# Designs tried in a protein design run: peptides against a protein of PDB entry 3PBP. Part 9

Target 1, 203 residues: chain A of PDB entry 3PBP
Amino acid sequence: LNEKDLNLILNKSLVMYESLDSTTDVIVKRNVIKQLQFVSKLHENWNSRFGKVDIQKEYRLAKVQGPFTINPFPGELYDYTATNIATILIDNGQNEIVCVSFDDGSLILLFKDLEMSMSWDVDNYVYNNSLVLIERVKLQREIKSLITLPEQLGKLYVISDNIIQQVNFMSWASTLSKCINESDLNPLAGLKFESKLEDIATI
Target 2, 203 residues: chain A of PDB entry 3PBP as posed
Amino acid sequence: LNEKDLNLILNKSLVMYESLDSTTDVIVKRNVIKQLQFVSKLHENWNSRFGKVDIQKEYRLAKVQGPFTINPFPGELYDYTATNIATILIDNGQNEIVCVSFDDGSLILLFKDLEMSMSWDVDNYVYNNSLVLIERVKLQREIKSLITLPEQLGKLYVISDNIIQQVNFMSWASTLSKSINESDLNPLAGLKFESKLEDIATI

## One batch from the design tools (peptide)

Design b1_p11_2_s2 (made by RFdiffusion4, then SolubleMPNN; from b1_p11_2, 6 letters changed)
Fold by OpenDDE base, seed 2:
Structure b1_p11_2_s2 (fold): chain B 203 residues (1-203), chain A 11 residues (1-11)
Amino acid sequence: as target 1 above (203 residues)
Amino acid sequence: NLLKAVENKIK
């Protein structure tokens, strides 16, 4: 954690707080408020020299986020089992794609379009728990592992029994990154969400 | 070990 990341988290928490109104669910209100309080305290206690912060015990009891939903979920994947998960950075601003592999050889590329807070008070906190399906890539292989490299934005390496393949989605992810950063999703209209596959090595 | 080997090959 660095000061820049902390500021980003603080800003996100503030935006979430500002979105609260009289119609917001009480559980959501409590959770968002608690997050803002937590991040604010972190910011106050930040030691830039050591990159350290003390966290009060009460905030160490955060719950697991989820469950999540995928929208739309490919109907044919109901018959298959998820095998691997990875997160891939698409820019230096911490925008990420979530990738899940299935035992039919499919990869689904997912985006979290809504901000979700940490779960502080309740189990199974499901507010803004949706992931958007961007693309399904069918490799028709048994996927053993998913590898990402932090210096290679928008690239996923898929390891199978005999081959390493690269999935490159920067053709659309660069536009997505821009849209997120500019808070304008219009450029995504008509964009083709098709990643490039390349064989990297035989193993 | 295999993952590191793969990472080294990809880099």
Scores: peptide ipSAE 0.022, ipTM 0.674, DockQ to the pose 0.021
Fold by OpenDDE base, seed 3:
Structure b1_p11_2_s2 (fold): chain B 203 residues (1-203), chain A 11 residues (1-11)
Amino acid sequence: as target 1 above (203 residues)
Amino acid sequence: NLLKAVENKIK
C-alpha cells in the first residue's frame, strides 16, 4: 500500500458514495457510507514515511465478502469443478482481470464491472457481487497452477504436467483499460475478445 | 522455489 493506492481506493469509495440515491437499499447505504468513512480515516492517518496506518477497532470487525456470481456462466461448466484462481493486472492503475480454471481444462477470464464495498454489518454482503464473463479459453489439459508476473501486464501463465503456456489478452485488455480509465465504453464496440495462446516451455 | 524456477524459465 502506498499513497497512490490509497488515493485510488478513496476515489473509488467516493464514486460508490455518489452513486447512492433515495432508492438504494438501506443496508447498501450503510455499507457504502461505512466504506467511505473507513477509507477516509485511513487517508487521514496515513504515515507516508513508514507506509502505515492506524485502523480503528470498529473497522477490524469486517465480515467476509461474497458469494460472487459470474454472468453469464457457461452452461457446460456447471458439471465441472473450479481448480485455480488468479488475478492479472492489465495496467498500472490496479485494473485487473480475474481468471478461474476448471478441471475440464477451461479458463474463464472475468471482469468486475462494479465496485463492491467491504461487508461491515452482515455476513454474505452481496451488493455488486457480479463478475462479467469476457472470454473462455479451452486448453484441454489438466491445469495445475496459474502464474502471473507483475512486470508482464495482461499475461497469464498456465502450468500443466509437461508444459507452460502463456495466455496473452492485451489485444483487448488494453482497450478495456482505456475505457475504464477514461470512463468511456465506446471503444469496446466491435472489440474482439480473443486471447493469444502460446507454448512457452516444456517442464 | 518451484515458482521462482518457473518464473526464471519464463523470462
Scores: peptide ipSAE 0.022, ipTM 0.677, DockQ to the pose 0.020
Fold by OpenDDE base, seed 1:
Structure b1_p11_2_s2 (fold): chain B 203 residues (1-203), chain A 11 residues (1-11)
Amino acid sequence: as target 1 above (203 residues)
Amino acid sequence: NLLKAVENKIK
């Protein structure tokens, strides 16, 4: 955690707070308010010299976020089980794609389009918990593991029994990154969300 | 280390 990251979290928490209205669920209001209080206190207690923040005990008891939903969920995957998960950076900021593999050899590439608060007050807090399905890639292999390299943006390495394959989605992820950073989604219109597959090495 | 082995093959 650095000062830049802390400021980003504070800004996100403020935006969430400002989005609250009379129609917002009371549980959501409580969680968003609690998060803003937490982040505000962190910011007040930030020591830039040591990169240190003291966190009060009550905030350390935050619950796990989720469950998450995938929208739309491919109907065929209801019969299969998720096997691996990975997060892939698409820029030098903090924009990320979530990848989930299934035992049918499918990879789904997902994007979190909404900011979700931490769970502070209730168990199983679910608000803004949807992930957007961007692409399904069918590898027709048993996927053993997913590997990412931090220095390689928009690339996922899939390990099977005898082969390492690269999934490269920068063809569309670069545009997505730009859209997020510029707060303009227009360039996504007509964009093809098709990743490139390449055999990298035999095992 | 599997990760290192994979990294070496990818590079």
Scores: peptide ipSAE 0.024, ipTM 0.689, DockQ to the pose 0.020
Fold by OpenDDE base, seed 4:
Structure b1_p11_2_s2 (fold): chain B 203 residues (1-203), chain A 11 residues (1-11)
Amino acid sequence: as target 1 above (203 residues)
Amino acid sequence: NLLKAVENKIK
């Protein structure tokens, strides 16, 4: 954690807070407010010299986020089990794709289009818990591990028993990043969400 | 060790 990351989290928390209105559920309000309070205190207590933050006891009792939903969920995957999960950075602004692998050899690439606060008061906090399916990649291999490298944007390495494969989705992720950063969805029109698969090495 | 080996193959 660095100052840049902390500022980003603070900004996200502020945006969430500002989105609250009279129609917002009380549970959501409470969680978003608590989130902002936490991040604000974190920011106030940030020691940039040592990269340390003091966290009060009340904030160390956060609950599990989720469950999450995937929309649309591929019907075929109901018969299979998820095996791995990874997050892949698509830009230097910390936009990420979530990848989930299944035991049929499928990868689903997901985007969290809405920000969700931590869960503070209730179990199964589900506000803004939807993930958007962007692409399904069928590798037809038993996926053992998913590896990401922070210096390699929009790249996922898939490890099977005998091979390392690279999934490169920067062909569309660069456009997605632009859309997010500029708050303009127009560039997504006509965009093909097709990642490139390449064999990297034999194991 | 495995992670390092993988990283070395990727780089």
Scores: peptide ipSAE 0.021, ipTM 0.671, DockQ to the pose 0.020

Design b1_p11_2_s3 (made by RFdiffusion4, then SolubleMPNN; from b1_p11_2, 6 letters changed)
Fold by OpenDDE base, seed 2:
Structure b1_p11_2_s3 (fold): chain B 203 residues (1-203), chain A 11 residues (1-11)
Amino acid sequence: as target 1 above (203 residues)
Amino acid sequence: NLIEAVANKIK
């Protein structure tokens, strides 16, 4: 945690709070208000010299977020098991893609398009719990592991039995990053979500 | 570790 990240979380929490209205679910209201209170207090207690903050005990009892949904979920994957998960940064502003592999050799690339608060009050907090399916990549091999390199944005390395492959999705992720950062999703219309697969090394 | 090994092959 640094000051920049703290400010980002504060801004996100403020936006969430401002979105609350009379029709908002009471559980959502409680969570968003509690989050704003937490972040505000965190900011007040921030020690920039040491990069430290004191967190009160009441906020240490946060609950787990989820479960999550994937939309649309590929019908064929109901018969298969997820094997690996990774998160890949697409820019230096905390925008990221979630990748999940399956035992059929599929890799799905997912985006969380809705901001979700922490769960402060209830178990199974499922407000804005959807992930958007962007792309399904069929590798037709058993995926052993997923590796990301922080200096390589929009790249995922897939390790199989005898090969390392790179999945490069910057062809569309650069546009996605721009759209998010500019708060304009129009440029995504007609964009092809096709990642480049390349063999990197034999193992 | 495997991550370091892969990183070294990719660099």
Scores: peptide ipSAE 0.018, ipTM 0.532, DockQ to the pose 0.021
Fold by OpenDDE base, seed 3:
Structure b1_p11_2_s3 (fold): chain B 203 residues (1-203), chain A 11 residues (1-11)
Amino acid sequence: as target 1 above (203 residues)
Amino acid sequence: NLIEAVANKIK
């Protein structure tokens, strides 16, 4: 955690707070307010020299978030089991894609379009718990592991029994990153969500 | 570490 990351979390928490209104669920209000309070206190107690913050005891009892949903969920995958999960950064602003592999050889690329606070009060906090399906990549092989490299934005390495493949989704992820950072969704119109698959090495 | 080995091979 650095000052940039802390500021990003603070800004996200502030935006969540500002989105609250009289119709917002009480549990959501409580969690979002506590989120902002937590991050604000972290910011106040930030030691830039050491990159450290003091966390009050009351915030150490966070609950589990989820479960999450995938929308739309591919109908064919209801009969299959998820095998691996990875997160891939698409920019230096900490925007990321979630990738899940299945035992049919499918990869699904997912985006969290709505911000979700930590769960501070209840278990199974599910407000804004949806992930958007962006793309399904079908590999005709068993997927053993997923690898990401922090310095390689929008790239996922898929390891199977005999081969390493790269999934490169920067063709669309660069546009998505821009849309998020500029708060303008217009460039997404007509965008094709097709990743490039390439064989990298035999193993 | 397999991740490091793969990373080194890809670089």
Scores: peptide ipSAE 0.012, ipTM 0.528, DockQ to the pose 0.021
Fold by OpenDDE base, seed 4:
Structure b1_p11_2_s3 (fold): chain B 203 residues (1-203), chain A 11 residues (1-11)
Amino acid sequence: as target 1 above (203 residues)
Amino acid sequence: NLIEAVANKIK
């Protein structure tokens, strides 16, 4: 954890807190408030010299976040099992795509459009737990592993038995990143969500 | 490890 990351988490927590209103569920309010309290205390106790943060005992136990939903979920994938999951950075601002592989050789690229707090009070905290399906990529291979490189934005490496393939989604992810960062969704209109596949190496 | 091997091939 660095200062930049901590500030980002604080800002996200503040935005979540500011989104609370009289109609917000009490469980959500409690979790978001506790999230902000936690991050604020972390920020106050930040030691920039050592990159250390003191975490109080009351915050050391977080419950499981989720479950998550995928919308829309491809109906044909109900016959198959998810095998791998990865997160891929699309910019230097820590915007991410979530990728899930299936045993049919499919990859689904997902976006979390809503911020979700940690779960502090209850099990199965599901507020803002939806992921948006962006693209399904069919590799038609047995996917053994998913690899991402932090220095390579918008790229996913897929390892199968005999080949490493690159999935490059920067053709649309750059626009998505811009939309997120500028809080303007207009550039998404008419955007094609088509990733490029390339064979990188044989194994 | 496999990750390192892949990383080396990609570089």
Scores: peptide ipSAE 0.018, ipTM 0.530, DockQ to the pose 0.021
Fold by OpenDDE base, seed 1:
Structure b1_p11_2_s3 (fold): chain B 203 residues (1-203), chain A 11 residues (1-11)
Amino acid sequence: as target 1 above (203 residues)
Amino acid sequence: NLIEAVANKIK
C-alpha cells in the first residue's frame, strides 16, 4: 500500500458514498458507509515516511467478496467446470482483465465495470458483483495453467500438455483502457473483441 | 518456479 493507492481507494469510496440515496438497499448503505469510515481512518493513521497504516481489528475481519456473476454467461459452459483464474493488467494504472479457464478448453475474458465495497457488515455481500463477458477464446485443449508476466500488458500465457500459447488482447484492451481513463465509451462502438492466439513454445 | 520457466522459454 502506498499513498497513491490509498488516495485511489478513498476516491472510490467517496464516489460510492455519494451515489447512495433513499432507494439504496440498507445493506449496501451500511457496507459503503463502513468502507468510507475505514478508509478515512486509514488516512488519519497513514505514516507517509514509512508507508505504514494501523488497521483496527474490527476491519481486519472483513468477509470475502462475492460470489460473482458473469454476464452474459455462455450457455454451453454450464456443462463444464472452471479450472484456472488470472488477472492481467492492460495499462500502467490499475485497469485489469480477469481471465477464467474451463475444462472444455475455453478462456473467458472478463471486465469488472462496477466498483464493489468490501463485505463489512453481512455475509454474502453481492452488490455490484457482476463481471462483463468481453470475449470467449476456444483453445480445444486441456488448460493446465495460466501465466502472466507483469512487464507484458494484455498478454496471457496458456500452458497445456505440450504447448505454451500466448493470448494477446491488446488490440481491444488498449481502446478499453483509453475509454476508462478518459471516461468516454464511444470508441468501444464497433470495436471487435478478438484476441490473437499464438504458439510460443512446445513443451 | 513455473513463471520463470515459462519466461525463459518465451525469451
Scores: peptide ipSAE 0.018, ipTM 0.535, DockQ to the pose 0.020

Design b1_p11_2_s4 (made by RFdiffusion4, then SolubleMPNN; from b1_p11_2, 6 letters changed)
Fold by OpenDDE base, seed 4:
Structure b1_p11_2_s4 (fold): chain B 203 residues (1-203), chain A 11 residues (1-11)
Amino acid sequence: as target 1 above (203 residues)
Amino acid sequence: NLLEAVANKIK
């Protein structure tokens, strides 16, 4: 954890807190408030010299976040099992795509459009637990592993038995990143969500 | 490790 990351988490927590209103569920309010309290205390106790943060005992135990939903979920994938999951950075602001592989050789690229707090009070905290399906990529291979490189934005490496393939989704992810960062969704209009596949190496 | 092997092939 660095100062930049901590500030980002604080800002996200503040935005979540500011989104609370009289209609917000009490469980959500409690979790978001506790999230902000946690991050604020972390920020106050930040030691920039050592990159250390003191975490109080009351915050050391977080409950399971989720489950998550995928919308829309491809009907064909109900017959198959998810095998791997990865997160891929699309910019230096820590915007991410979630990728899930299936045993049919499919990859689904997902976006979390809503911020979700940690679960502090209850099990199965599901507020803002939806993921948006962006793209389904069919590799038609047995996917053994998903690899991402932090220095390579918008790229996913897929390892099968005999080949490493690159999935490059920067063709649309750069626009998505811009939309997120500028809070303007207009550039998404007419955007094609088509990733490029490339064979990188044989194994 | 696998990550290093992949990284070396990508370079």
Scores: peptide ipSAE 0.018, ipTM 0.545, DockQ to the pose 0.021
Fold by OpenDDE base, seed 1:
Parts: sequence; structure tokens; C-alpha cells
Structure b1_p11_2_s4 (fold): chain B 203 residues (1-203), chain A 11 residues (1-11)
Amino acid sequence: as target 1 above (203 residues)
Amino acid sequence: NLLEAVANKIK
């Protein structure tokens, strides 16, 4: 945790708080308020010299977020099981794609378009728990592992029995990153979400 | 270098 990250979390928490209204569910209100209280306390206790913050015990007992939903979920994948998960950075900020593999050899590339609070008050806090399906890549092989390299933006390495393949989605992820950073989604209109597959090595 | 990096992550 650094000052930049802490400021980002504060800004996100403030935006969430400001979005609350009379129609907002009480559970959501409680979680968002508690998050803002937590982040505010973190700022008060921030030691910039050492990059340290004291966290009260009550906030360390936060619950797991989720479950998450995938929208739309490919109908044929109901018959299969998810096997691996990876997160891939698409820029030098914090924008990321989530990748999930299935035992049919499919990869789904997902984006979290909505911000979630932590689960502070209740179990199974699921407000804004949706992931957007961007692309499904069919590899037609058993996927053993998903590997990412921090210096390789928008690249995923898929390890199978006899081959390493690269999935490169920067063709569309660069545009997505720009849209997020500029708060303009217009460039996504007509964009093809087609990743490039390349064989890297035979094992 | 890529293969080495991948190999190190698989271990």
C-alpha cells in the first residue's frame, strides 16, 4: 500500500458514498458507509515516511466478496468446470482483465465495470458483483496453467500438455484502457474484441 | 528469457 493507492481507494469510496440515495438497499448503504469510515481512518493513521497504516481489528475481519456473476454467460459452459483464473494488467495504472479457463479448453476474458465495496456487514455481499464477458477464446486443448508476466501488458500465456500459447488482447484492450482513463466509451463502438493467438514453444 | 520466466512460474 502506498499513498497513491490509498488516495485511489478513498476516491472510489467517496464516489460510492455519493451515489447512495433513498432507493439504495440498506445493506448496500451499510457496507458503503463502513468502507468510507474505514478508508478515512486509514488516511488519518497513514505514516507517509514508512508507508504504514494501523488497521483496527474489526476491519480485519471483513468477509469474502462474491459470489460473482458473468454476463452474458456462454450457455455451453454450464456443462463444464472452471479450472484456472488469472488477472492481467492492460495499462500502467490499475486497469485489468480477469481471465477464467474451463475444462473444455475455453478462455473467457472478463471486465469488472462496476466498483464493489468490501463485505463489512453481511455475508454474501453481492452488490455490483457482475463481470462483463468481453471475449471467449476456444483453444480446444486441456489448459494446465495460466501465466502472466508483469512487464507484458495484455498478454496471457496458456500452458497445455505440449505447448505454450500466447493470448494477446492489446488490440482491443488499449482502446478499453483509453476509454476508462478518458471516461469516454464511444471508441468501443464497432471495436472487434478478437485476441491474437500465437504458439510460443513446444514442450 | 520468456521461457525461463514461464518455467519459473510453473515451478
Scores: peptide ipSAE 0.022, ipTM 0.497, DockQ to the pose 0.021
Fold by OpenDDE base, seed 5:
Structure b1_p11_2_s4 (fold): chain B 203 residues (1-203), chain A 11 residues (1-11)
Amino acid sequence: as target 1 above (203 residues)
Amino acid sequence: NLLEAVANKIK
């Protein structure tokens, strides 16, 4: 964690807090408030020299977020099992695509379009737990692993038994990144979500 | 490791 990341988390937490209203569920309110309290305290006690902060016990027992939903979920994938998950940076601003592989050889590329607080109070915290399906890539191979390289934005390497393939989604991810960063979704209209698949090496 | 092996094949 660095100061830039801390500021980003603080800003996100503030935005979430400001979005609360009379119609917001009480569980959401509690989690968002606790999120803001945590990050605020973290910020106040930030030691920039060492990147250290004392965290109170009440925040050390955060619970697992989720479960998550995928929307729309491809009907065909109900018969298959998810095998791997990876996150891929699409810019230097921490925008990420979530990739999930299935044992049918499918890759789904997902985006979390809504911010979600950490789960502080309850199990099964599911507010803003939806992931948007962007693209399904059908490899028709057994996917052994997913690899990302930090220096390569918008690229996923898929390892199968005998081949390494690159999935490059920068064709649309660059536009998505711009839309997020500029808070303008208009460029997404008519955007083709078609990643490029390339064989990199035989193994 | 696997990551290094992959990286070497990609580069």
Scores: peptide ipSAE 0.019, ipTM 0.550, DockQ to the pose 0.020
Fold by OpenDDE base, seed 2:
Structure b1_p11_2_s4 (fold): chain B 203 residues (1-203), chain A 11 residues (1-11)
Amino acid sequence: as target 1 above (203 residues)
Amino acid sequence: NLLEAVANKIK
């Protein structure tokens, strides 16, 4: 945690709070308000010299977020098991893609398009719990592990039994990053979500 | 570790 990240979380929490209205679910209201209170207090207790903050005990009992949904979920994957998960940064502003592999050799690339608060009050907090399916990549091999390099944005390395492959999705992720940062999703219209697969090394 | 091994092959 640094000051920049704290400010980002504060801004996100403020936006969430401002979106609350009379029709908002009471559980959502409680969580968003609690989050804003937490972040505000965190900001007050921020020690920039040491990069430290004191967190009160009441906020240490946050609940797990989820479960999550994937939309649309590929029908064929109901018969298969997820094997690996990774998160890949697409820019230096905390925008990221979630990648999940399956035992059929599929890799799905997912985006969380909706902001979700922490769960401060209830178990199974499922408000804005959807992940958007962007792309399914069929590798037709058993995926052993997923590796990301922090200096390589929009790249995922897939390790199989005898090969390392790179999945490069910057062809569309650069546009996605721009759209998010500019709060304009229009440039995504007609964009092809096709990642480049390349063999990197044999194992 | 595996990360280092991969990083070394990619560089």
Scores: peptide ipSAE 0.019, ipTM 0.548, DockQ to the pose 0.021

## One batch from the design tools (peptide)

Design b1_p12_1 (made by RFdiffusion4)
Fold by OpenDDE base, seed 2:
Structure b1_p12_1 (fold): chain B 203 residues (1-203), chain A 12 residues (1-12)
Amino acid sequence: as target 1 above (203 residues)
Amino acid sequence: SVLDLFEPYTTD
């Protein structure tokens, strides 16, 4: 965590707080309010010299978020098992794609389109728990691992038994990043969500 | 952890 990231979290928390209204679920209200309180206290206690923040006990009892949903979930994957998960940065603003591999050799690329708070006091906090399916890449290989490199935005390395392949999705992820950062989804209309697959090395 | 992947507010 650095000052830039802290400011980003603070801004996101403020936006979430400002979105609360009379129709918002009480659990969501509590979590969003506690989120803002937490981040505000972090900001107040931030020691920029050492990159340290004091976290009080009351905020160290956060619960696990989820479960999550994938929408739409490919029907054919109901019969298969997920094997690996990774997150890939698509810009320097911490926008990320979530990638999940399956034992049929498929990769699904997912996006968290809705902001959510941490779960502070409930076990199954599922508000804004959806992930959007962007693309399914079929490799037809047994995927052993998923590797990302921080300096390589929008690239995923897939390791199989005898090959390393690169999945490059910057063709669409650059547009997605722009849409997120500008809060305008219009450029996504007509965008082709097709990643480039390239063999990198034989093992 | 898998949890780290889904946490919107990372402290790294």
Scores: peptide ipSAE 0.005, ipTM 0.371, DockQ to the pose 0.062
Fold by OpenDDE base, seed 5:
Structure b1_p12_1 (fold): chain B 203 residues (1-203), chain A 12 residues (1-12)
Amino acid sequence: as target 1 above (203 residues)
Amino acid sequence: SVLDLFEPYTTD
C-alpha cells in the first residue's frame, strides 16, 4: 500500500459514507462507518517514509466479503468451474477490470461498478456484491494462468498449454475509464465490448 | 485492488 492507494481508498470510503441515508441497512452503515474510521486512522498515522501504520487489532479481524454475483452470468458457465482470477488496471486512477477464467476456456471480464466496504463486523457481507459482466472471451482451451503487466494497461496475458495470448480490451476500457472518472456512463451506450485477442508466443 | 474485496484485508 502506498500513499496514493491510501488516498484512493479514503476517497472511496468517504463516498460510501456520504451515500448512507436513513434507508440504508444498519449492517451496511456499520461497515461503511468502520471502513471510513479505519482508513481515516490509517491515513492519519501513515508514515510515508516507511509505509508503516499501526493497525488496531479490531481492524485486523475483518471478515471475508461476499459472496459475489456476476450479472449477467453466462448460462453456459453454470456447469464449469472458475480457474483463475486477475485484475487489470485500465488507467492510472486504479480503475480495474476483474478477469476470471473458467475450465471451459472462457474468460470473463468483469467490472465492480459499485463500491463496497470490507466486512468489519459480519460474515457474508454482500452489500454491493455485484460484478458486471462486460465481456466473455471464449478461448476454447485450457487456461493455466492469467498474467498482467502493471505497465500495460488493459492487457491480459493468457497462458495455455502451448500458447500465450494477449487479450487487449483497451478498445472499450478507455471509454469505461472515462465514464468512471467523469461519473457519466453515457459514453458506454452503443460501445462494443469486444477485446482483441492476439497470439503472442508459442510455448 | 478489487481483488481485495475477496479478502478480509487490503494488501499494501
Scores: peptide ipSAE 0.005, ipTM 0.370, DockQ to the pose 0.076; fails the geometry check
Fold by OpenDDE base, seed 4:
Structure b1_p12_1 (fold): chain B 203 residues (1-203), chain A 12 residues (1-12)
Amino acid sequence: as target 1 above (203 residues)
Amino acid sequence: SVLDLFEPYTTD
């Protein structure tokens, strides 16, 4: 965690807080408020020289988030099992894609279109727990690992038994990043969500 | 994601 990340979390927490109203579920309200309190305290006490802050006991008991849903879920994948997960940055503003591999050799590229708070008070906190399916890439091989490099935006390295492949989705992710950052979804209209697959090395 | 950023601060 660095100052930039902390600021991002703070901003996101503020946006979530501002979205609350009288009709919002009490559990959601409490979680969002608790998150904002937590991040605000972190921000206030942040020491940039050492990149550290003390965390009070009350915030150390955060619960596991999820479960999450994928929408739409490809019907044929009901017969298969997810094997790996990775997050891939698409810009320097911490926008990212979630990638999940399956044992049929599929990769699904996912976007979290809604902000989600931590679970501070309850188990099984699932508010805004949906991921949007953007693309399915079929590699038709056993996927052993997913690797990302922070300096390489919109690129995923897939390791199989005998090959390393690169999935490059910047053809559409650059536009998505722009849409998110500018709060303008118009450029997404007509955008083709097709990633490039390249063999990098045999192993 | 925000989730990744918060992960180090959870105990579960």
Scores: peptide ipSAE 0.006, ipTM 0.343, DockQ to the pose 0.051
Fold by OpenDDE base, seed 3:
Structure b1_p12_1 (fold): chain B 203 residues (1-203), chain A 12 residues (1-12)
Amino acid sequence: as target 1 above (203 residues)
Amino acid sequence: SVLDLFEPYTTD
């Protein structure tokens, strides 16, 4: 954890808190408030010299989040099994795409459109637990692993038996990043979510 | 390493 990351988490927690209103579920309110309290205390106790924060005992009792859903889930993939998962940065502000591979050779690119807090007092906290399907890429290969490189935004490397392929989704991810950062969804209108697939190396 | 393989494709 560094100061930049801590500030980002704090800002996200503040935004979640500010979204609370009289119609918000009590459990959600409690979790979001506790989230903000947690992050605020971390920020207050941040030692920039050492990049350290002390976590109080009461915040170590977080519960498991999930399960998560994918919406829409491709009907064809109900017959197949997920094999790998990776997260890919699309900008320097830690916006991420989640990628899941399946044993049919498919990749699905997912986005978490809603922020979520940790679960602090209840098991199976599922508020804002959905991921949005952006794109399905069909490789028709057995996918062994997914690799990301920190210096390469919006790129995923897929390792199969005989080939390494690059999935580049910056054609749309740059626009998505802009929309997130500027809180303006207008640029998404008419955007094609089509990634570029390229062979990188034979192995 | 796999990383070495990707070296030519990295951008500054």
Scores: peptide ipSAE 0.006, ipTM 0.312, DockQ to the pose 0.023

